# Ledger of designs, part 10: peptides against a protein of PDB entry 5ONS

Target 1, 181 residues: chain A of PDB entry 5ONS
Amino acid sequence: MFKKFDEKENVSNCIQLKTSVIKGIKNQLIEQFPGIEPWLNQIMPKKDPVKIVRCHEHIEILTVNGELLFFRQREGPFYPTLRLLHKYPFILPHQQVDKGAIKFVLSGANIMCPGLTSPGAKLYPAAVDTIVAIMAEGKQHALCVGVMKMSAEDIEKVNKGIGIENIHYLNDGLWHMKTYK

## One batch from the design tools (peptide; made by RFdiffusion4, then SolubleMPNN)

Design b1_p9_2_s3 (from b1_p9_2, 6 letters changed)
Fold by OpenDDE base, seed 2:
Structure b1_p9_2_s3 (fold): chain B 181 residues (1-181), chain A 9 residues (1-9)
Amino acid sequence: as target 1 above (181 residues)
Amino acid sequence: MLEYVPEDY
C-alpha cells in the first residue's frame, strides 16, 4: 500500500474530526481490536483532537498529536501503523517469518508460505483476511503489518504461493511519515 | 538502511 508512497506527493489534505465522528471511529477500533479498549483513552485521549490525513488512492491516516495511529483504504478495515504496533504489540495477532524472509519483506514483497513454515518461522492459527503483525526470527519488533491470504492451516498444507499480503512494512512511505501535525 | 528503523533491524 505504501511502497511508492511519498508524503510530499500523496497527501491531499488533513481534517480535524468532530467528537461524534471520533466516537464512531473508537467504536470501530474496539470492534476490530477488542484488546485495545483499555488502552484507547491513552492512545486517543479525549482532550486531544483527532485528525485524518487524506491521501491519494483513498488512503486515510488517523492521527493524534501528530502521531500516525491507524490507516485504512476506502471502506476497508483499520490497520495499526507499525509505530503504534511497536508500542502496543498485542493489538494484532502475530506471525513470524524466518530470517531469510526479512530482506524481501522490507522490500515490500508479500510473505510466501515457505517463509512461514521453515525453521525459524512461527505460524499461529489464523483465518483468511486476518490482519496480522509480522514478526521475524531473532527480532523483537514487528517489521510488517499484513493480511492473511491463506489460513494458517492452508499455509502449512499447501506451502506454496502468497501466505500473507504485505500491507505496511518498515521503511515504507508510511514509516517515513514520522509525524503529521 | 538509510532511514531509522528499530534497533533490532
Scores: peptide ipSAE 0.296, ipTM 0.765, DockQ to the pose 0.160
Fold by OpenDDE base, seed 5:
Structure b1_p9_2_s3 (fold): chain B 181 residues (1-181), chain A 9 residues (1-9)
Amino acid sequence: as target 1 above (181 residues)
Amino acid sequence: MLEYVPEDY
């Protein structure tokens, strides 16, 4: 989603959201990520304005005080940014790729099944379409936010093809955006 | 809370 993303070229505008819209978004976030509920007031304090940065390809980035928190495309599900996820790593269920997969993920490649079933990888139960944090063997921080294209069961069984789609990864265009005030 | 390190990778 952000492999070729550049703030100067791909941001269209920024809008400040009204209270009713913010409440709706918070409800959506809690629905998607139930574990975020106790932390939502810290992540999105009531006193702070919430903005949406509108980008090309129907990408929207939710921001508070310039911090990029979540993003979505075409009004689909919200994804946390890696910067938010690093602060709150429990927001997403995890999957772990082996050490060899790191360089490919950081180039924007999708995660192939063998990278999730090999020694050093850890595959946890997850349904197709689940948004997941991609961890890496020997690393503490998530390197990628992805979407399960196969269930964990099918990844193990079939062990061929794209297991997880790479949505956002370290050092992509969104990562380099850092803030938007 | 966890502090991210941009140079982790």
Scores: peptide ipSAE 0.277, ipTM 0.761, DockQ to the pose 0.724
Fold by OpenDDE base, seed 3:
Structure b1_p9_2_s3 (fold): chain B 181 residues (1-181), chain A 9 residues (1-9)
Amino acid sequence: as target 1 above (181 residues)
Amino acid sequence: MLEYVPEDY
């Protein structure tokens, strides 16, 4: 989603949201990520304005005090940014790739099944279309936010093809944006 | 990797 993203070229505008819209978004976030509910007032304090950075290709980035928190495309599901995920690692269920997959993930490649079933990888139960944090063997921080293209069960038994789609990864255009105020 | 990344990368 952000492989060729550049803030200077791909941001259209930024709008400050009204209270009613913010409430709706918070409810959506809790529905998507139930575990975030106790933390949401810390992530999005009531006193702080919430903004949407509107980008090309119908990408929207939710921000508070310049911090990039969540993003979505075409009003689909919200994804946490890696920067938020690093602060709250439990927002997403995890999957772990082996060491060999790291360089490919960081180039924006989708995650192939063998990288999730090999020694050093850890595959946890997850349904297709689940948004997941991609961890790496020997690393503490998530390197990618992805979407399960197969269930964990199917990844194990088929063990071929794209297991997880790479949506947002370290050093992509969104990562480099850092803040927007 | 160029620019800021977590310490473990």
Scores: peptide ipSAE 0.272, ipTM 0.750, DockQ to the pose 0.165
Fold by OpenDDE base, seed 1:
Structure b1_p9_2_s3 (fold): chain B 181 residues (1-181), chain A 9 residues (1-9)
Amino acid sequence: as target 1 above (181 residues)
Amino acid sequence: MLEYVPEDY
């Protein structure tokens, strides 16, 4: 989603949200990420304005005090940014790729099944379309936010093709945006 | 890596 993204070229505008809209978004976030509920007041304090940065290709980024928190495309589900996920690593279920997959993921490649079934990888139960944090063998921080394109069960059985779609990865255009006020 | 990422990368 952000492989060729540049803040100067791909941001259209930024809007400050009304309190009623913020409430709706918070409810949606809790629905998507139930584990975030106790932390949501810390992540999005009531005293702080919430903004949406509107980008090309119908991408929207939710921000508070310049911090990029979540993003979505075409009014679909929200994804956490890696920067938020690093602070709150539990808000997504995890999958782990082997060491060999790291370079490919960091180039924006989708995650192929063998990278999730090989020694050093860890594949946990997950349904198709689940948003997941991609961890890497021997690393502490998530390197990617992805979407399961196959169930964990099918990844193990088929072991060929795209297992997880790469949505956001370290050093992509969103990562380099860092903050926006 | 050419750009800054967490120290473990």
Scores: peptide ipSAE 0.276, ipTM 0.752, DockQ to the pose 0.154

Design b1_p9_2_s4 (from b1_p9_2, 3 letters changed)
Fold by OpenDDE base, seed 4:
Structure b1_p9_2_s4 (fold): chain B 181 residues (1-181), chain A 9 residues (1-9)
Amino acid sequence: as target 1 above (181 residues)
Amino acid sequence: SLEYVEEDF
């Protein structure tokens, strides 16, 4: 989603959200990520305005105090940014790729099944279409936010093809955006 | 820190 993304070229505008819209978004976030509910007032304090940075290709980034928190495309599901995920690593269920897969993930490549079933990888139960945090063997922080293209069970059984779609990865265009006021 | 994360990879 952000492989060719550049803040200067791909951001269209920024809008401040109405209170009613913010409430709706918070409810949606809780529905998507139930575990975030106790932390949502810390992540999105009531006293702070919430903004959406509108980008090309129908990408929207939710921000508070300049921090990039979540993003979505074409009014689809929200994804946490890696920067938020590093602060709250429990927001998403995890999957772990082996060391060999790291360089490919960091190039924006989708995650192939063998990178999730090999020694050094850790594959946890997850349904297709689940948004997941991609961890790496021997590393502490998530390097990617992805979407399960197969269930964990099918990844183990089939062990061929794209297991997880790469949506947002470390050092992509969104990562380099850092903040937006 | 986030800087540490970047250095980790």
Scores: peptide ipSAE 0.059, ipTM 0.706, DockQ to the pose 0.360
Fold by OpenDDE base, seed 5:
Structure b1_p9_2_s4 (fold): chain B 181 residues (1-181), chain A 9 residues (1-9)
Amino acid sequence: as target 1 above (181 residues)
Amino acid sequence: SLEYVEEDF
């Protein structure tokens, strides 16, 4: 989603959200990520305005005090930014790729099944379309936010093709955006 | 508290 993303070229505008819209978004976030509820007032304090940075290809980035928190495309599900996920790693269920897969993930490549079933990888139960944090062997922080294209069960059984779609990865265009005030 | 920590890959 952000492989060729550039803030100067791909951001269209930024809007401040009304209270009712913010409430709706908070509810959506709790529905998607139930574990975030106790932390939501810390992440999105009531006193702070919430903004949407509108980008090309129908990408929207949710921001508070310039911090990039979540993003979505075409009003689909919200994804946490890696920067938020690093602060709150429990927001997403995890999957772990082996050490050899790191360079490919960081190039924006999708995660192939063998990278999730090999020694050094850890595959946890997850259904198709689940948004997941991609962890790496020997690393503490997520290097990628992805979407399960196969269930964990099918990844293990079939062990061929794209297991997880790479949505947002370390050092992509969104990562380098850092803040937007 | 939870905080971001930079990490090399």
Scores: peptide ipSAE 0.233, ipTM 0.772, DockQ to the pose 0.769
Fold by OpenDDE base, seed 1:
Structure b1_p9_2_s4 (fold): chain B 181 residues (1-181), chain A 9 residues (1-9)
Amino acid sequence: as target 1 above (181 residues)
Amino acid sequence: SLEYVEEDF
């Protein structure tokens, strides 16, 4: 989603949200990520304005105090940014790729099944379409936010093709955006 | 730190 993304070229505008809209978004985030509920007040304090950065290709980024928190495309599900996920790693269920897959993930490539079934990888139960944090063998922090294109069960059985779609990865255009006020 | 994360990969 952000392989060719550049803040200067791909941001259209930024709007400050009304209280009622913020409430709706918070409810939606809790629905998507139930574990975030106890933390939502410190992630999105009531006293702080919430903004949406509107980008090309119908991408929207939710921000508070310039911090990029979540993003979505075409009013689909919200994804946490890696920067938020690094602070709150429990927001998403995890999958782990082996060391060999790291360079490919960091180039924006989708995660192929063998990278999730090989020694050094860890494949946890997850249904298709689940948004997941991609961890790497021997690393502490997530390197990618992805979407399961196959269930964990099917990844193990089929073991070929795209297991997880790469949505947002370390050092992509969104990562380098850092902040926006 | 976030900088450390960048250096980790």
Scores: peptide ipSAE 0.034, ipTM 0.632, DockQ to the pose 0.356
Fold by OpenDDE base, seed 2:
Structure b1_p9_2_s4 (fold): chain B 181 residues (1-181), chain A 9 residues (1-9)
Amino acid sequence: as target 1 above (181 residues)
Amino acid sequence: SLEYVEEDF
């Protein structure tokens, strides 16, 4: 989603949200990520304005105090940014790729099944279309936010092709934004 | 993250 993304070229505008809209978004976030509920007032304090950075390709980034928190495309589900996920790693279920897969993920490549079934990888139960945090062997922090293209069960059985779609990865265009006020 | 160094890219 952000492989060719550049803040200078791909951001259209930024809008400050009404309180009613913010409430709706918070409810949606809790629905998507139930574990975030106790933390949401900390992540999005009521006293702080919430903004949407509107980008090309129908991408929207939710921000508070300049921090990039979540993003979505075409009114689809919200994804946490890696920066938020690093602070709150529990908001997504995890999958772990082996060391060999790291460079490919960091180039924006989708995660192939063997990278999730090989020694050093860890594959946890997950249904297709689940948004997941991609961890890496020997690393503490997620390197990617992805979407299961196959169930974990099918990844193990078939063990070829795209297991997880790469949505957002370290050092992509979204990562480089850092903040937006 | 600094965990991911040049060798990882």
Scores: peptide ipSAE 0.270, ipTM 0.830, DockQ to the pose 0.158

Design b1_p9_3_s1 (from b1_p9_3, 3 letters changed)
Fold by OpenDDE base, seed 3:
Structure b1_p9_3_s1 (fold): chain B 181 residues (1-181), chain A 9 residues (1-9)
Amino acid sequence: as target 1 above (181 residues)
Amino acid sequence: MAQEVVNEY
């Protein structure tokens, strides 16, 4: 989603959200990520304005105090940014790729099934379309936010093709945006 | 935190 993203060229505008809209978004986030509920007031304090950075390709980035928290495309599901995920790693279920897959993930490539079933990888139960944090063998923090294109069960059974779609990865255009006030 | 993560990879 952000492989060729540049803040100067791909950001259209920024709007400050009304209170009613913020409440709606918070409810959506709790629905998507039930585990976030106890932390949401810390992530999005009531006293702080919430903004949406509108980008090309119908991408919207939710920000508080300049921090990029979540993003979505075409009013689809919200994804946490890696920067938020690193602070709250439990927001998403995890999958782990082997060390050989790292360079490909960091180039924006989708994650192939063998990279999730090989020695060094760890594949956990997850349904199709689940948003997941991609971990890597021998590393502490997630390098990617992805979406399961196959269930974990099918990844193990079929073991070929795209297992997880790469949505946001370390050092992509969103990562380099850092903040927006 | 951010730089620490970058340094992992």
Scores: peptide ipSAE 0.608, ipTM 0.950, DockQ to the pose 0.239
Fold by OpenDDE base, seed 2:
Structure b1_p9_3_s1 (fold): chain B 181 residues (1-181), chain A 9 residues (1-9)
Amino acid sequence: as target 1 above (181 residues)
Amino acid sequence: MAQEVVNEY
């Protein structure tokens, strides 16, 4: 989603959300990520305005106090930014790629099944379309936010093709935005 | 933390 993304070229505008809209978004976030509920008032304090940075290709980035928290495309599901995920790593279920897959993930490539089934990888139960944090062998922090394109069961059985779609990865265009006020 | 993560990779 952000492989060719550049803040100067791909950001259209920024709007401040009304209270009612914020409430709706918070409810959506809790529905998507139930574990975030106890933390949501900390992540999005009531006193702080919530903004959406509107980008090309129907991408929207939710921000509070300049911090990029979540993003979505075409009114689809919200994804946490890596920066938020690093602070709250439990927001997403995890998958772990082996060491060999790291370079490819950091180039924006989708995660292939062998990188999830090989020694050093850890594959946890997950259904198709689940948004997941991609961890890596020997590393502490997620390097990617992805979407399961196959169930964990099918990844193990088929072990060919794209297991997880790469949505947002370390050092992509979204990562380099850092903040937006 | 952000820089620390980058340094991991």
Scores: peptide ipSAE 0.602, ipTM 0.947, DockQ to the pose 0.238
Fold by OpenDDE base, seed 5:
Order: C-alpha cells, then structure tokens, then sequence
Structure b1_p9_3_s1 (fold): chain B 181 residues (1-181), chain A 9 residues (1-9)
C-alpha cells in the first residue's frame, strides 16, 4: 500500500473530525481490536483533536497530535501503523517469519507460505482476511502489518503461494512520513 | 524507539 508512497506527492488534504465522527471511529476500533479499549483514551485523548490525512488511492490516515495511528483504504478496516503497533504490540495477532524472509518483507514483497512454515518461523491460528503483525525470527519488534490471504491451517497444508499480503512494512512510505500536523 | 527498531533490522 505504501511501497511508492510519498508524503509530498500522495497527500491530498487534512481534515479535523467532528466529535460524533470520532466517537464512531473509536467504537469501530474497539470492535476491530478489543484489546485496545483500555488504552484508547491514552492513544486518543478526548482533549486532543483527531484528524484524517486524506491521500491518493482512497487512503486515509487517522492522526492525533500529528502522530499517525491508524490507516484505512476505501472505507475498509483500520490498520494500525507500525509506530503505534510497536507501542502496543498486542493490538494485532502475531505471525513470525523466518530470518530468510526478512529482506523480502522489507522490500514490500508478500509473505510466501514457506517463510511461515520453515524452521525459525512461527505460525499461529488465524482466519483468512485477519490483520496480523509480522514478527521475525530473532527480532523483538514487528517489521510489517499484513493480511492473511490464506488461513493458518491452509498455509500449513498447502505451503505454497502467498500466505500473507504485505500492507505496511518498516521503512516504507508511511514509516518515513513519521508525523503530520 | 523507532530508531531502535530500524537498527534491529
């Protein structure tokens, strides 16, 4: 989603949200990520305005005090930014790729099944379309936010093709955006 | 923290 993303080229505008809209978004976030509820007031304090940065290709980035928190495309599900995920790693279920997959993930490549089933990888139960944090063998922090294109069960059984779609990865265009006020 | 993560990889 952000492989060729550039803040100067791909941001259209920024709008401040009304209170009612913010409330709706918070409810959506809790529905998607139940574990975030106790932390949501810390992440999105009531006193702070919430903004949406509108980008090309129908991408919207939710921001508070310039911090990029979540993003979505075409009114789809919200994804946490890696920066937020690093602070709250429990927001998403995890999958772990082996060491060999790291360079490919960091190039924006989708995650192939063998990288999730080989020694050093850890594959946890997850349904297709689940948004997941991609961890890596021997590393502490997530390097990617992805979407299961196959269930964990099917990844193990079929063990070929795209297991997880790479949505947002370390050092992509969104990562380099850092903040937006 | 962000720089630490980058350095990790």
Amino acid sequence: as target 1 above (181 residues)
Amino acid sequence: MAQEVVNEY
Scores: peptide ipSAE 0.606, ipTM 0.949, DockQ to the pose 0.240
Fold by OpenDDE base, seed 4:
Structure b1_p9_3_s1 (fold): chain B 181 residues (1-181), chain A 9 residues (1-9)
Amino acid sequence: as target 1 above (181 residues)
Amino acid sequence: MAQEVVNEY
């Protein structure tokens, strides 16, 4: 989603959200990520305005005090930014790729099944379309936010093809967009 | 923290 993303070229505008819209978004976030509920007032304090940075290709980034928190495309599900995920690692279920997959993930490549079933990888139960944090062998912090394109069960059985779609990865265009005020 | 993560990889 952000492989060729550039803040200068791909950001269209920024809007401040009304209270009612913010409430709706918070409810949606809790539905998507139940574990975030106790932390949401810390992440999105009531006193702070919430903004949407509108980008090309129907991408929207949710921000508070310039911090990039979540993003979505075409009003689909919200994804946490890696920066937020690093602060709150439990927001997403995890999957772990082996060491050999790291360089490919960091190039924006989708995660192939063997990278999730090989020694050093850890595959946890997850349904298709689940948004997941991608961890790496020997590393402490997530390097990617992805979407399961196969269930964990099918990844183990088939062990071929795209297991997880790469949505946002470390050092992509969104990562380099540190803040937006 | 962000820079630390980058340095991790």
Scores: peptide ipSAE 0.601, ipTM 0.947, DockQ to the pose 0.237

Design b1_p9_3_s2 (from b1_p9_3, 3 letters changed)
Fold by OpenDDE base, seed 3:
Order: C-alpha cells, then sequence, then structure tokens
Structure b1_p9_3_s2 (fold): chain B 181 residues (1-181), chain A 9 residues (1-9)
C-alpha cells in the first residue's frame, strides 16, 4: 500500500474530525480490535483533536497530536501503523516469518507459505482476512502489518502461494512519514 | 525507539 508512497506527492489534505465522527471511529476500532478498548483513551485522549490525513488512492491516515495511529483504504478496515503497533504489540495477532523471508518482506513482497512453515517461523491459528502483525525470527518488534490470504490451517496444508499480503512494512513510505501535524 | 526497531533489521 505504501511502497511508492511519498508524503509530498501523495498527501492531498488534512481534516480535523467532528466529535461525533470520532466517537464512531472509536467504536469501529473497538469492534475490530477488542483488546484495544482499555487503551483507547490513552491512545486517543478525549481532549486531543483527531485528524484524518487524506492521501491518493483513497488512503486515509488517522492521527492524534501528529502521531500516525491507524490507516484505511476505500473506507475498509482500519490497520494500525507499525509505530502504534510497536507501542501496543497485542493489538494484532502475531505470525512469525523465518530469517530468509525478512529481506523480501522489507522490499514489500507478500509472504509466501514456506516462510511461515519453515524452521524458524511460527504459525498461529488465524482465519482468512485477519489483520496480523508479522514478527521475524530472532527479532523483537514487528516488521510488517499484513492480512491473511489463507487461514493458518490452509497455509500448513497447502504450503504454496501467498499466505499473507504485505500491507505496511518497516521503512516503507508510511513509516518514513513519521508524523503529520 | 523507532530507530531501535530499524536497527534490529
Amino acid sequence: as target 1 above (181 residues)
Amino acid sequence: PAQEVVNEY
């Protein structure tokens, strides 16, 4: 989603959200990520304005005090940014790729099944379309936010093709955006 | 903190 993303060229505008819209978004976030509820007032304090950075390709980035928290495309599901995920790693279920997959993930490549079933990888139960944090063998922090294109069960059974779609990865265009006020 | 993550990889 952000492989060719540049803040200067791909950001259209920024709008400050009305209170009612913010409440709706918070409810959506809790629905998507139930575990975030106890932390949401910390992540999005009531006293702080919430903004949407509108980008090309129908991408919207939710920000509070300049911090990039969540993003979505075409009003689809919200994804946490890696920067937020690193602070709250429990927001998403995890999957772990082996060492060999790291360089490919960091180039924006989708994650192939063997990278999730090989020694060094760890595959946890997850349904298709689940948004997941991609961890890496021997590393502490997530390097990617992805979407299961196959269930964990099918990844193990078929072990061929794209297991997880790469949505946002370390050092992509969104990562380099850092903040927006 | 963010730079530390980058340095992991």
Scores: peptide ipSAE 0.606, ipTM 0.948, DockQ to the pose 0.234
Fold by OpenDDE base, seed 5:
Structure b1_p9_3_s2 (fold): chain B 181 residues (1-181), chain A 9 residues (1-9)
Amino acid sequence: as target 1 above (181 residues)
Amino acid sequence: PAQEVVNEY
């Protein structure tokens, strides 16, 4: 989603959200990420304005105090930014790729099944379309936010093709935005 | 912290 993304070229505008809209978004976030509920007041304090950065290709980025928290495309599901995920690593279920897959993930490539079934990888139960944090063998922090394109069960069975779609990865265009006020 | 993550990779 952000492989060729540039803040200067791909951001259209920024809007500040009304209280009612913020409440709706918070409810959506809790629905998607139940584990976030106890932390949401810390992540999105009631006293702080919430903004949407509108980007090309119908991408929207949710921000508070300039911090990029979540993003979505075409009013689909919200994804946490890696910057938020690193602070709250439990927001998403995890999958772990082997060491060899790291360079490909960091180039924006989708995660192929063998990178999730090989020694060094760790594949946890997850259904299709689950948004997941991609961890890496021997590393502490997530390098990617992805979406399961196959269930964990099918990844093990089929073991070929795209297992997880790469949505947002370390050092992509979204990562380099850092902040936006 | 963010730079530390980058340094991991």
Scores: peptide ipSAE 0.605, ipTM 0.947, DockQ to the pose 0.239
Fold by OpenDDE base, seed 4:
Structure b1_p9_3_s2 (fold): chain B 181 residues (1-181), chain A 9 residues (1-9)
Amino acid sequence: as target 1 above (181 residues)
Amino acid sequence: PAQEVVNEY
């Protein structure tokens, strides 16, 4: 989603959200990520305005105090940014790729099944379309936010093709935005 | 913090 993303080229505008819209978004976030509920007041304090940075290709980035928190495309599900995920690593279920897959993930490539079933990888139960944090063998922090394109069960059984779609990865265009005020 | 994560990789 952000492989060729550039803030100067791909950001269209920024809008400040009304209170009612913010409430709706918070409810959606809790529905998507139940574990975030106790932390949501810390992540999105009531006193702080919530903004959406609108980008090309129907991408929207949710921000508070310039911090990039979540993003979505075409009003689909919200994804946490890696920066937020690093602060709250429990927001997403995890999958772990082996060491050999790291360089490919960091180039924006989708995660192939063998990278999730090989020694050094860890594959946890997850349904198709689940948003997941991609961890890496020997590393502490997630390097990617992805979407299961196959269930964990099917990844293990078939062990061929795209297991997880790479949505946002370390050092991509979104990462390099850092903040937006 | 964030830079430390980058340095992991």
Scores: peptide ipSAE 0.598, ipTM 0.946, DockQ to the pose 0.236
Fold by OpenDDE base, seed 2:
Structure b1_p9_3_s2 (fold): chain B 181 residues (1-181), chain A 9 residues (1-9)
Amino acid sequence: as target 1 above (181 residues)
Amino acid sequence: PAQEVVNEY
């Protein structure tokens, strides 16, 4: 989603959200990520305005105090930014790729099944379309936010093709935005 | 912290 993304080229505008809209978004976030509920008032304090940075290709980034928290495309599901995920690693279920897959993930490539089934990888139960944090062998922090394109069960059985779609990865265009006020 | 993550990789 952000492989060719550049803040100067791809950001259109920024809008401040009304209270009612913010409430709706918070409810959506809790529905998507039930574990975030106890933390949501900390992540999005009531006193702080919530903004959406509108980008090309129907991408929207949710921000509070300039911090990039979540993003979505075409009013689809919300994804946490890696920066937020690093603060709250439990927001997403995890999958772990092997060491060899790291360089490909960091180039924006989708995660292939062998990178999830090989020694050093860890594959946890997950259904198709689940948003997941991609961890890496020997590393502490997630390097990617992805979407399961196959169930964990099918990844193990088929072990061929794209297992997880790469949505947002370390050092992509979104990562380099850092903040937006 | 963000830079530390980058340094991991």
Scores: peptide ipSAE 0.600, ipTM 0.946, DockQ to the pose 0.235

